# Designs tried in a protein design run: peptides against a protein of PDB entry 7PB4. Part 63

Target 1, 105 residues: chain A of PDB entry 7PB4
Amino acid sequence: KMLNIKEYKEKLLSTLGEFLEDHFPLPDRSVKKKKKNIQESSVNLITLHEMLEILINRLFDVPHDPYVKISDSFWPPYVELLLRNGIALRHPEDPTRIRLEAFHQ
Target 2, 218 residues: chain B of PDB entry 7PB4
Amino acid sequence: DALQMAVGYFEKGPIKASQNKDKTLEKHLKTVENVAWKNGLASEEIDILLNIALSGKFGNAVNTRILKCMIPATVISEDSVVKAVSWLCVGKCSGSTKVLFYRWLVAMFDFIDRKEQINLLYGFFFASLQDDALCPYVCHLLYLLTKKENVKPFRVRKLLDLQAKMGMQPHLQALLSLYKFFAPALISVSLPVRKKIYFKNSENLWKTALLAVKQRNR

## One batch from the design tools (peptide; aimed at target 1 L52 L100)

Design b2_p20_4 (made by RFdiffusion4)
Pose (drawn by RFdiffusion4):
Structure b2_p20_4 (pose): chain A 91 residues (1-28, 43-105), chain B 212 residues (1-189, 196-218), chain P 20 residues (1-20)
Amino acid sequence: KMLNIKEYKEKLLSTLGEFLEDHFPLPDVNLITLHEMLEILINRLFDVPHDPYVKISDSFWPPYVELLLRNGIALRHPEDPTRIRLEAFHQ
Amino acid sequence: DALQMAVGYFEKGPIKASQNKDKTLEKHLKTVENVAWKNGLASEEIDILLNIALSGKFGNAVNTRILKCMIPATVISEDSVVKAVSWLCVGKCSGSTKVLFYRWLVAMFDFIDRKEQINLLYGFFFASLQDDALCPYVCHLLYLLTKKENVKPFRVRKLLDLQAKMGMQPHLQALLSLYKFFAPALISVKIYFKNSENLWKTALLAVKQRNR
Amino acid sequence: SMEEEVVTLEEISLRLELAA
């Protein structure tokens, strides 16, 4: 059961990365890829379940933040505009 | 054959400025509906015309008439439905066309050969609940399509939030009752739906439904 | 934990396919 989940996770992650690079590229400060942004969000969601918010730095491309906001992937902090969290789809 | 000429004409897409082209389009569309309302269309023709209508090609009236004449002689391929969902995901489709398609998918539900690959698109179907124009028809569709495996906690939470936003709507209440039946531990809280008139009810389709 | 992460990845993938 564990190995099956692992194979599925790795396949999903690889195909998601390819899809991101194919459909959501950077234009050319130092910006990070959308993949790294999603990785930071996923990591913070499970590492700190009581505060899954990550600060928005200059490396976050505003179009990516707005993309994640429009599609119900990322959520804004009720008071602090510089923080965003990942939607807890698992619950 | 008389129908294949119209299918090929619609596959060629819209043509030049109209000198006599309006009459040609009308003749081809009349031929298709006559065949559809007399004895029905085959799976291949339906697979072609449904996806042509749900694409950006042709105006709204042509797509509406094509959708209103999408009556199967036998069965409907599920792959055609999958391509239709994808064309919906493209976004170059009219709102009224989307409503008509969801009405058609509800009406033609028992004439799709397989429904497992359609159930795999439950997420795409559920995401359309945000749109308050598609909400009743999407709820009617999900009432038919929902299995036990589809009742995930996230979807229950989002449906409860949508109920709180819109109120206890009939279609939302029916879908929520189905979710309660399938997963009572995730939440506490088929049949009549408004605007559920079968627009595609021909006599032969009626005999086939009774034979079903 | 791996199952929860998989659910999150599936939802992200689905929503970004809609965005594309």

Design b2_p20_4_s1 (made by RFdiffusion4, then SolubleMPNN; from b2_p20_4, 9 letters changed)
Fold by OpenDDE base, seed 4:
Structure b2_p20_4_s1 (fold): chain B 105 residues (1-105), chain C 218 residues (1-218), chain A 20 residues (1-20)
Amino acid sequence: as target 1 above (105 residues)
Amino acid sequence: as target 2 above (218 residues)
Amino acid sequence: LLEKEKEILEEIYRRLLLAA
């Protein structure tokens, strides 16, 4: 039973990963938008998959404080996407912190 | 308190001796509505009122109003939902009430405390897909409930048959997409990449209230 | 824990599928 769950989880992760890449890719850095407003934020943006992994891991690692601080590596549209679709919640007192929604109940 | 009196009125029924039955009814209904929209209702109050709304004890207009104000303060008991579904089976409520109930159920889905028993009602909900008026909302509900174990060949066939009958509706497409996710071997047909898979905005009736509930549950 | 994680992932997918 555990093996089946593990295998299914792996498949699920793979499927989700592909889905995220297809539908929610990071913006190509290569779009030569004109020099001016490229805040060359030297900060490498993480994928939505990576962001979700961070949120999930935090939920399991620190269940009493499952909030993750939004770093510069978090693409703002992803944060908004997660919040809008009820996947994540902002900390009530600290808007710079988000958690995974507790939909596993 | 005023709410308890109102709930009690609906539970026990109108006292025969009240000369102004309509005024009393309206007063209590307004009380429930006001509290529900302002603060939400306790799970116990929802349990009582939801059953009343679906039992046919009152007229359709009253039932509709009650159902529209089934807004939780915190959570809705799964048992209340199960009981409500049982009333749907008895068929004493109007078609419009059934539609409203499914809309409500979808809108309030996240506030239901447990979903194990509701998941067991999957087959019942699935059977309601044949009702054209319910189909969009039932699809949405099924979308929320569907697990891998629910995706069976016979259900896939039924969905495809419905698609053949009514065309590729957004709500059917959404459900089929989810089915394909859980059981790709059962759905060989390439689902057209539609730009927006959306369910009917069932939540629109409670949008403001839902925001308030979410804020209270933080 | 694995089951819980599975359920979380499924729910995330479910929600994001509608956003796509």
Scores: peptide ipSAE 0.657, ipTM 0.856, DockQ to the pose 0.365
OpenDDE base, seeds 1, 2, 3, 5: peptide ipSAE 0.652, 0.650, 0.653, 0.650; ipTM 0.853, 0.851, 0.852, 0.851

Design b2_p20_4_s2 (made by RFdiffusion4, then SolubleMPNN; from b2_p20_4, 9 letters changed)
Fold by OpenDDE base, seed 3:
Structure b2_p20_4_s2 (fold): chain B 105 residues (1-105), chain C 218 residues (1-218), chain A 20 residues (1-20)
Amino acid sequence: as target 1 above (105 residues)
Amino acid sequence: as target 2 above (218 residues)
Amino acid sequence: KIKEELEILEEIYRRLKLAA
């Protein structure tokens, strides 16, 4: 029974990963090496999959304070996507922090 | 030149010391408006000003005026659009600004240099269909962007659900008709064969300007 | 814990499918 759950989890993660890559990919930073040193702050954006992983991990690791600080690596469209669909909640007093929604009442 | 000074003002922000901040702002705004409507703006100028209009740096009235004069001389950079969508998601702009942006995006769609990155944003645009104020314009945008590969069963279900909720809206019907064209097996419902696809005339605001741009590019 | 995580993932996936 445990093996079946683990296998199912792996399959779900794979399916979810594929879905996220297909429908919500990161924009290709066209490294237009155009010469002008626009210090585009080379902030490496994380994938939606990675963002979800962070949120889930925080929920389990620190259940009394499950909020994650929004970093520059968080692509704003992803944050908005999670908030709009009730997957994440913004901290009521600190708009720079979000948590995974508690789906289990 | 006057335009460079105006763009620089918006980019760098108001210099603290001038007592006549409002007069200076208005002067530069009028300069941008004048050049934009007469000659159009360079892609670099649009890149700067579009981000400013959506960043919440200035008030809604100023942002609206800037966005209304985002008229290209030749092309709009796809990168500018991608950045703009990011700003929309930050939530520092008003709902009216968001609507205006989508109207602008539809109106200026043909002047965007590339569509590859915009196509990657398909899912985000589709998610915005749930916003009643945006829905008509997002449908129009999706109508322009939709490829066969975008037509998935879950999106069909979502569109049908929206139709059930909002009624048979012309813009939804137009998009559904396109979906049916690409994937007839996914849409069993007989869609009324509308001979004419009617989207809200998002172009009305820029009609004269768009004609001028097309003439310059010919 | 694994069951709870699985349920969370399923719900996230469901919600994202509805959004996309």
Scores: peptide ipSAE 0.567, ipTM 0.851, DockQ to the pose 0.327
OpenDDE base, seeds 1, 2, 4, 5: peptide ipSAE 0.567, 0.565, 0.565, 0.565; ipTM 0.849, 0.848, 0.847, 0.850

Design b2_p20_4_s3 (made by RFdiffusion4, then SolubleMPNN; from b2_p20_4, 8 letters changed)
Fold by OpenDDE base, seed 4:
Structure b2_p20_4_s3 (fold): chain B 105 residues (1-105), chain C 218 residues (1-218), chain A 20 residues (1-20)
Amino acid sequence: as target 1 above (105 residues)
Amino acid sequence: as target 2 above (218 residues)
Amino acid sequence: NIEKELEVLEEIQLRLQLAA
């Protein structure tokens, strides 16, 4: 039973990953190093999949404080997407922190 | 150059020492407006000013005025649009600013140099359909962006649900018609044959300016 | 814990599908 659950989880993650890549990909920042001082280009944005993984892990690893600090690697559209659709919630006192919504409570 | 000074002002912020901050702001804003409507703005200037308008650095009135004068001399960089969408999502701009941005994006769509990255934002735009204020303009944008590969069953369902909620809105009908064109098997409902595609506010704020841009680039 | 994680993932997927 546990093996089946793990396999199912992997399948679900894979399917979700594909869905996210297809419909919510990161913008290709592969614009060649034109020397323009775009200081903003140095931060590696994480995928939505990775962001969700972080949030899920935090929820289960630290259930009493499930909030994750929004880093520069968090693409704002992703944050907004999660918040808008009730997947994530902002900390009531600290807007720089978000948590995965506890769907089972 | 007066324009460079104006752009620099908005980029760097007001110099603390100016007793007449409002007057200076107005002066620079008028400079940008005048140049934009007369000659259009360079892609670099649009890049800077568009981000400023959406970043929440200035008040809503200023942001609105900046957005209204984001008229290209030649082209708008796709990167500017991508960054703008990012700022839009940060939530530091008003709802009216968001609406104006989408109106602008639709109006200026043909002047954007590339569409590859914008096409990647399809899902984000589609997600904005649920916003009643944005829906008409987002539909128009999606109408411009939609390719066959974007037409998925779940999106069809979403559009139909929106139609059920909002009624048979012309902008929704237009988008659904396009979806049916690309994927007739997904939309079994007969759509009225409309002779003319109608989107709300087809008369955009930039009609005259766009004509001028086209004339300059001929 | 794995079952709960699955439920969370399913819900996330559903919500994102509704959004997209």
Scores: peptide ipSAE 0.524, ipTM 0.850, DockQ to the pose 0.339
OpenDDE base, seeds 1, 2, 3, 5: peptide ipSAE 0.519, 0.520, 0.517, 0.520; ipTM 0.847, 0.846, 0.845, 0.847

Design b2_p20_4_s4 (made by RFdiffusion4, then SolubleMPNN; from b2_p20_4, 9 letters changed)
Fold by OpenDDE base, seed 4:
Structure b2_p20_4_s4 (fold): chain B 105 residues (1-105), chain C 218 residues (1-218), chain A 20 residues (1-20)
Amino acid sequence: as target 1 above (105 residues)
Amino acid sequence: as target 2 above (218 residues)
Amino acid sequence: NIEKELEILEEIYRRLLLAA
């Protein structure tokens, strides 16, 4: 039973990963359009998959404080996507912190 | 408490001696409505009122109004939902009430405390797909409930048959997409890439209230 | 709990599928 669950998990993660890449890809940094002032924020944005992993891991690692601080690597549209679709919640007192929604109950 | 009196009225029924039965009913109904929309109702109150709305104890107009104000303060008990579904099976409520209930159930789905028993009712909900009036809302509900274990060959066949009959409806497409996700081997047909999968806005009736509930639960 | 994680992942997918 456990082996089947692990295999299913791997398959699910793979499917989810593909889905996220197809429907919610990061904007290609490649538009090197020469225009001067776009401060190349040297900050590497993480994928939505990575963001979700962080949130899930935090939930399991620190269940009493499952909030993650939004870093510069978090693409704002992803944050909004998660919030709008009830996947994540902002901390009531600190808007810079988000948690995975407790929909597993 | 005015709310307790109102709930008690609906639970016990109208006392025969009141000459102004309609006025009293309206008063209590308004009380429930006001509290529900402002603060939400306790799980116990929802339990009582939801069953009343679906039992056929009152007329359709009253039942509809009660059901529309089944807004939780915090959570809805799964047991209340299960009981409500049982009343649907008895068939004492109108078709419009059934539609409204499914809309309500979808809208309030996230506020139900547990879903284990509701998940066991999957087959019951699935059977209701044949009702044209219910189909969009049932699809939405099934979309919310569907687990891998629910995706069976016979259900896939039924959905495909329904699609053949009704065409590729957005709500059917959504459910089939989810089915394909859980059991890709059962659905070999390429689902048309639709721009957006959407369900009917069943939540529109409670949009403001739902926002308030979410704020209270934070 | 692997099962819990699976449930979370499934729910995330379900919600994001509607957003896509």
Scores: peptide ipSAE 0.644, ipTM 0.833, DockQ to the pose 0.354
OpenDDE base, seeds 1, 2, 3, 5: peptide ipSAE 0.637, 0.643, 0.638, 0.640; ipTM 0.827, 0.832, 0.828, 0.829

Design b2_p20_5 (made by RFdiffusion4)
Pose (drawn by RFdiffusion4):
Structure b2_p20_5 (pose): chain A 91 residues (1-28, 43-105), chain B 212 residues (1-189, 196-218), chain P 20 residues (1-20)
Amino acid sequence: KMLNIKEYKEKLLSTLGEFLEDHFPLPDVNLITLHEMLEILINRLFDVPHDPYVKISDSFWPPYVELLLRNGIALRHPEDPTRIRLEAFHQ
Amino acid sequence: DALQMAVGYFEKGPIKASQNKDKTLEKHLKTVENVAWKNGLASEEIDILLNIALSGKFGNAVNTRILKCMIPATVISEDSVVKAVSWLCVGKCSGSTKVLFYRWLVAMFDFIDRKEQINLLYGFFFASLQDDALCPYVCHLLYLLTKKENVKPFRVRKLLDLQAKMGMQPHLQALLSLYKFFAPALISVKIYFKNSENLWKTALLAVKQRNR
Amino acid sequence: MAEALLFQKVQELVIVTAEL
């Protein structure tokens, strides 16, 4: 059961990465890829389940943040505009 | 054949400025509906015309008439439905066309050969609950389509939030009751739906439904 | 379309990560 989940996870992650690079590229400060941004968000969601918010730096491309906000993937902090969290789809 | 000429004409897409083209389009569309209302269309023709209508090609009236004449002689391929959901996800489709398509998918539910691949699009179907124009029809579709495996906690939470936003609407209550039946531990709280009149009820479709 | 697909893929990844 574990190995099956692992195989599925790795396949999903690789295909997701390819899809992101194909459909959500950077334009050309130092910006990070959308993949790294999603990785940071997913890591913070499970590492700190009581504070899954991550500060928005200059490396976050505003179009990516807005994209994640429009599609219900990322959520804004009720008071602090510089923080965003990932939607807890698992619960 | 008389129908295949019209299918090919619609596959060619919209043409030049109209000198006599309006009459030509009308003749082809009349031929298709006559065939559809007399004895029905085959699966291949339906696969072609449904996806042509749900695409950006042709105006709204042509797409509306094509959707209103999408009556199967036998069955409907599920791959056509998958491609139709892919065309909905494209977004170049009219709102009224989307409503008509969801009405058609509800009306033609028992005439789709297989529904497992369609159930795999449960997420795309559920995401359309945000749109308050598609909400009743999407709820009617999900009432038919929902299995036990589809009742995930996230969806229960989002449906409860939507019920709190919109109120206890009939279609929302019916879908929530189905969710309760399938997963009572995740939440506490089929049949009549408004605007559920079968627009595609021909006599032969009626005999086939009774034979079903 | 790409946005809808992105949502679906990210939703599944979050759920699978939680299972592990």

Design b2_p20_5_s1 (made by RFdiffusion4, then SolubleMPNN; from b2_p20_5, 9 letters changed)
Fold by OpenDDE base, seed 4:
Structure b2_p20_5_s1 (fold): chain B 105 residues (1-105), chain C 218 residues (1-218), chain A 20 residues (1-20)
Amino acid sequence: as target 1 above (105 residues)
Amino acid sequence: as target 2 above (218 residues)
Amino acid sequence: MAEQQLRLLVEELVILEAQL
């Protein structure tokens, strides 16, 4: 039973990955490799897949405080996407923190 | 340079020490406006100012004025547009600013240097079709962006649903006609062959400015 | 819609994770 769940999870993750790449690809900001010295901290944006992984992990690892701080690596459109679809929720007192919806509860 | 000082002011924010913050703001805003309408702005200046206008750093009135003068001298960087869309999604800007941005984006579309990254934002733009205030302008934008690969069954359904809700709007019909062109099998509905695609282009705030830009770049 | 599908996929994933 557990093996089947794990296998299904892997399949679902693969499906999700493909889906995210097709519908919500991250804009490639990486093109300006040009050497200009401005320490613009090239904040490496994470994929929506990675963002979801972080949120899911936090939900299960720290269920009493399932909120993740919105970092600069969180692409704002992705944050908004999750929020407007009820996939994530903002912390009621701290709008800089979001949690995944606890769909299992 | 007066423009550089103005841009720097908006970028760095108001220096605490100026007693007359409003006068200074107005001065710099007028400087940007004057240069933008006369000569256009460099891509770098647009990059900075566009982000500022959408970041919520300043009040809506200021943001609106900045956005209205985002007129390129030559080109707009695609990266600037991507960043701008990012700010729009944060929700710190007013509804009126969002409308203005989409109008701007449509108006300036041909001046954007590349479209590859903007095309990746197709889904986000499509989601904005649900906003009644944005819908006409988003349809126009999508009309410009839509490729065959973007025409999916779920998007067709959504457009048809919107049409059912809003009626046979010219902008929706234009977009649906394009969808039918790319994927005729997905759209069984007979769309009237409108010879003229009518987007609300008559109210292009930048028409005169864009003509001037085109004349300078000839 | 793609956004609705995203929700469904995430929902399913969370439910599965809870069973693990």
Scores: peptide ipSAE 0.618, ipTM 0.652, DockQ to the pose 0.315
OpenDDE base, seeds 1, 2, 3, 5: peptide ipSAE 0.611, 0.614, 0.640, 0.613; ipTM 0.669, 0.659, 0.547, 0.673; seeds 1, 3 fail the geometry check

Design b2_p20_5_s2 (made by RFdiffusion4, then SolubleMPNN; from b2_p20_5, 7 letters changed)
Fold by OpenDDE base, seed 2:
Structure b2_p20_5_s2 (fold): chain B 105 residues (1-105), chain C 218 residues (1-218), chain A 20 residues (1-20)
Amino acid sequence: as target 1 above (105 residues)
Amino acid sequence: as target 2 above (218 residues)
Amino acid sequence: MAEQLLRLMVEELVILEAEL
């Protein structure tokens, strides 16, 4: 029983990864628009897949405080996407913290 | 080839300069329809045209006609179906197009090359049960897809709630009976033993075409 | 954007994780 769930989870994760690459890729850095002064903040943006993994892990690892602090690696459009779709929720008192929706509760 | 020109027209979109856009559209649409019903379409042609039909690139009338002629010569790619399902979520297609898609998916289910990724979309299809127009066809699709691992307590609850709301629909009873078969402990309710499972004949739109496809692939 | 499908996939993952 557990083996089947694990296999199904792994397959779903793989499919989600492919789906995210196809529909929600990070903006291609290759459009060097020459505009001067944007400080190349060298912050490596994480994929939406990685962001979701962090949020899922936090939800189950720390169920009493399932909130993740929004870092500079979080691409703002992804944060907005998750919030807009009810996948994530902002902390009521700290807008810099988000949690995954507890769909299992 | 006339078909390649027609598919290319739908893929690239109407060239701005043609004064007779509607006549050109109709010509290409008729070409696709004629080939699809006579010979079926290649998997690549279905991939392109199915995405176009669901993307909202064209009007509902055109999308409906395209979707009605998504008849395979041999197989449909699973990837094409997954992409198509993704378009259903974007909300650019009409409710009638969604219904037609589910009817198509049920009718063409045996012609899909693989079902592994489609099975992962189980939750998406299950959520669509709440749409009264989709419910009969989604139940049929879920009946074809459901494995033991998909039968979860929360889904049982949702199905029972849906039955309480909509009444004892034959398609819903068929799905519940399948759920009870896989997980009898989750369904305490005595379901009438229906000897015959009756789904709405989604295949009726393609019955002649499907017979022809099956005859060509024998 | 396939935003609704994303939600449903994540929902399914969370449910599966809770069973694990």
Scores: peptide ipSAE 0.542, ipTM 0.707, DockQ to the pose 0.557
OpenDDE base, seeds 1, 3, 4, 5: peptide ipSAE 0.548, 0.542, 0.540, 0.549; ipTM 0.698, 0.704, 0.709, 0.698; seeds 1, 4, 5 fail the geometry check

Design b2_p20_5_s3 (made by RFdiffusion4, then SolubleMPNN; from b2_p20_5, 8 letters changed)
Fold by OpenDDE base, seed 3:
Structure b2_p20_5_s3 (fold): chain B 105 residues (1-105), chain C 218 residues (1-218), chain A 20 residues (1-20)
Amino acid sequence: as target 1 above (105 residues)
Amino acid sequence: as target 2 above (218 residues)
Amino acid sequence: MAEQQLRLMVEELVILEAEL
């Protein structure tokens, strides 16, 4: 039974990955022009898939404080997308923190 | 035509071998400027050129000039605006370029074909209120975008905190008045009933061109 | 709508994770 659940989870994650690439791609990352010199912190935006993974992991790893701090790697349109659809919630006192909705509760 | 050649030059980039790169660049830039101010640009041309202006492909001076001539013939695609905002998130644009972009966005707001995707960027725009240089223009943009569902307790608190820091700015008062209209229970503070909403005239750079666009599309 | 499907997929993932 547990093996079947794990396999199904992996399949669902793969399907989600494909879905997110099709419907919610990041704007073309192509301007990784390696300009050599200035160590300016190119804020690498993470994919929506990576963002969801972080949020899911936090929900289960730290259930008493399931909130993730919004970093500069979080693309604001993705944050708004998750909030608008009730997938994520902002912390009531700290708008820089978001949690995944506890759909299992 | 001359415009297609100019747009193609910016899209493909300068070929390394030309000694007269600066003269060629200036020629094509002037072509785009002349057509944009005279007739406006097609939505496809704006899509290409706006992306180029914010991608960092060219220097700040060139990008500023391109952005200043992003005048539509008819409409601007919302997709072009979303792409532009994405570049602002990823790209190292100067503070002056950001200010110019928000001024442009406010000035051209009525010419954007759809607003649904732009409304999804509400949180991004709201975060930019913390920048003192952007704040007046962002308040104006948010005034145009704000729906009832955007008026949340944490945003009200942020606006009130900003008011406490900056004082009773006309642009901030305008936005707060709109928030109070949508959610009167969240804003207990008596806002002065100002009969006139005052935003900085963001249209001043494009006023003549915008009048011409409106006349052509009537 | 793609947004509704996204919610359903995430909901299912959360439920599955809770069973693990």
Scores: peptide ipSAE 0.657, ipTM 0.675, DockQ to the pose 0.314
OpenDDE base, seeds 1, 2, 4, 5: peptide ipSAE 0.632, 0.581, 0.563, 0.549; ipTM 0.653, 0.833, 0.798, 0.801

Design b2_p20_5_s4 (made by RFdiffusion4, then SolubleMPNN; from b2_p20_5, 8 letters changed)
Fold by OpenDDE base, seed 3:
Structure b2_p20_5_s4 (fold): chain B 105 residues (1-105), chain C 218 residues (1-218), chain A 20 residues (1-20)
Amino acid sequence: as target 1 above (105 residues)
Amino acid sequence: as target 2 above (218 residues)
Amino acid sequence: MAEQILRLLVEELVILEAEL
């Protein structure tokens, strides 16, 4: 039973990864749109997959404080995507913190 | 059942001929209250009763009691909320009913099935910030609704102007902090690093009921 | 459709993680 769940989880993660690459890719850094705001260019944005992994891990590792601080590596459209779809919730007292929805509870 | 009869009474209105109109109304109101607090109401029942509470069909006391018992069994339909907001635009409800509605909307926000249409009402809610009685609750609602696309220079100016008039209110600071998060370039003012956003969540009339709903739906 | 699928995938992943 546990082996089947792990295998299924791995398959699901793979499927999710492919799905995210196809439907929610990071904006190509290569589009040199000359917008002079130099500061946005230096931040390494993480993938939506990596963001979800962080959120899932935090939900299970620290269930009493399942909130992740939004870093500059979090692409704002991804944060908004997760929030609007009810996948993530904003912290009621700190707008810089989000948690994954506890779908298992 | 007794609940269906009660909802039907509020929907159809009082039959003119009954000498005991007030007793009948009270009986049906108590039925709705008892079911709502014990089990919650179905989405369809909330749709009917919420619209009645805001339509001005009954007196303010009755509307207030109906609105206080708008506790979902599972979910609230977004359409019910949109219809309710439409009644607020007509202006037939009392100021106290408006305050109670915004409190209810904040309290029940997570139980609303969808947010897409509610998000389109952002401008209407934002305009309600000018009402001093509504402002704390509207700030909380906007904190829940605000997307990056909603953070515009004119809204920032309005919030700063409101802060200048009302002072550094915790609910306004919470909303401004969210605005600064989405658009730091629009808010040059150093907001005090309040680590905690304080909305008046302690005064949630539905806290016990919401805990019960969450326990039943687990 | 893609956003709905995303939610379902994440929901399922969370449920699976809880069983682990």
Scores: peptide ipSAE 0.651, ipTM 0.456, DockQ to the pose 0.328
OpenDDE base, seeds 1, 2, 4, 5: peptide ipSAE 0.648, 0.649, 0.648, 0.648; ipTM 0.498, 0.491, 0.501, 0.492; seeds 2, 4, 5 fail the geometry check

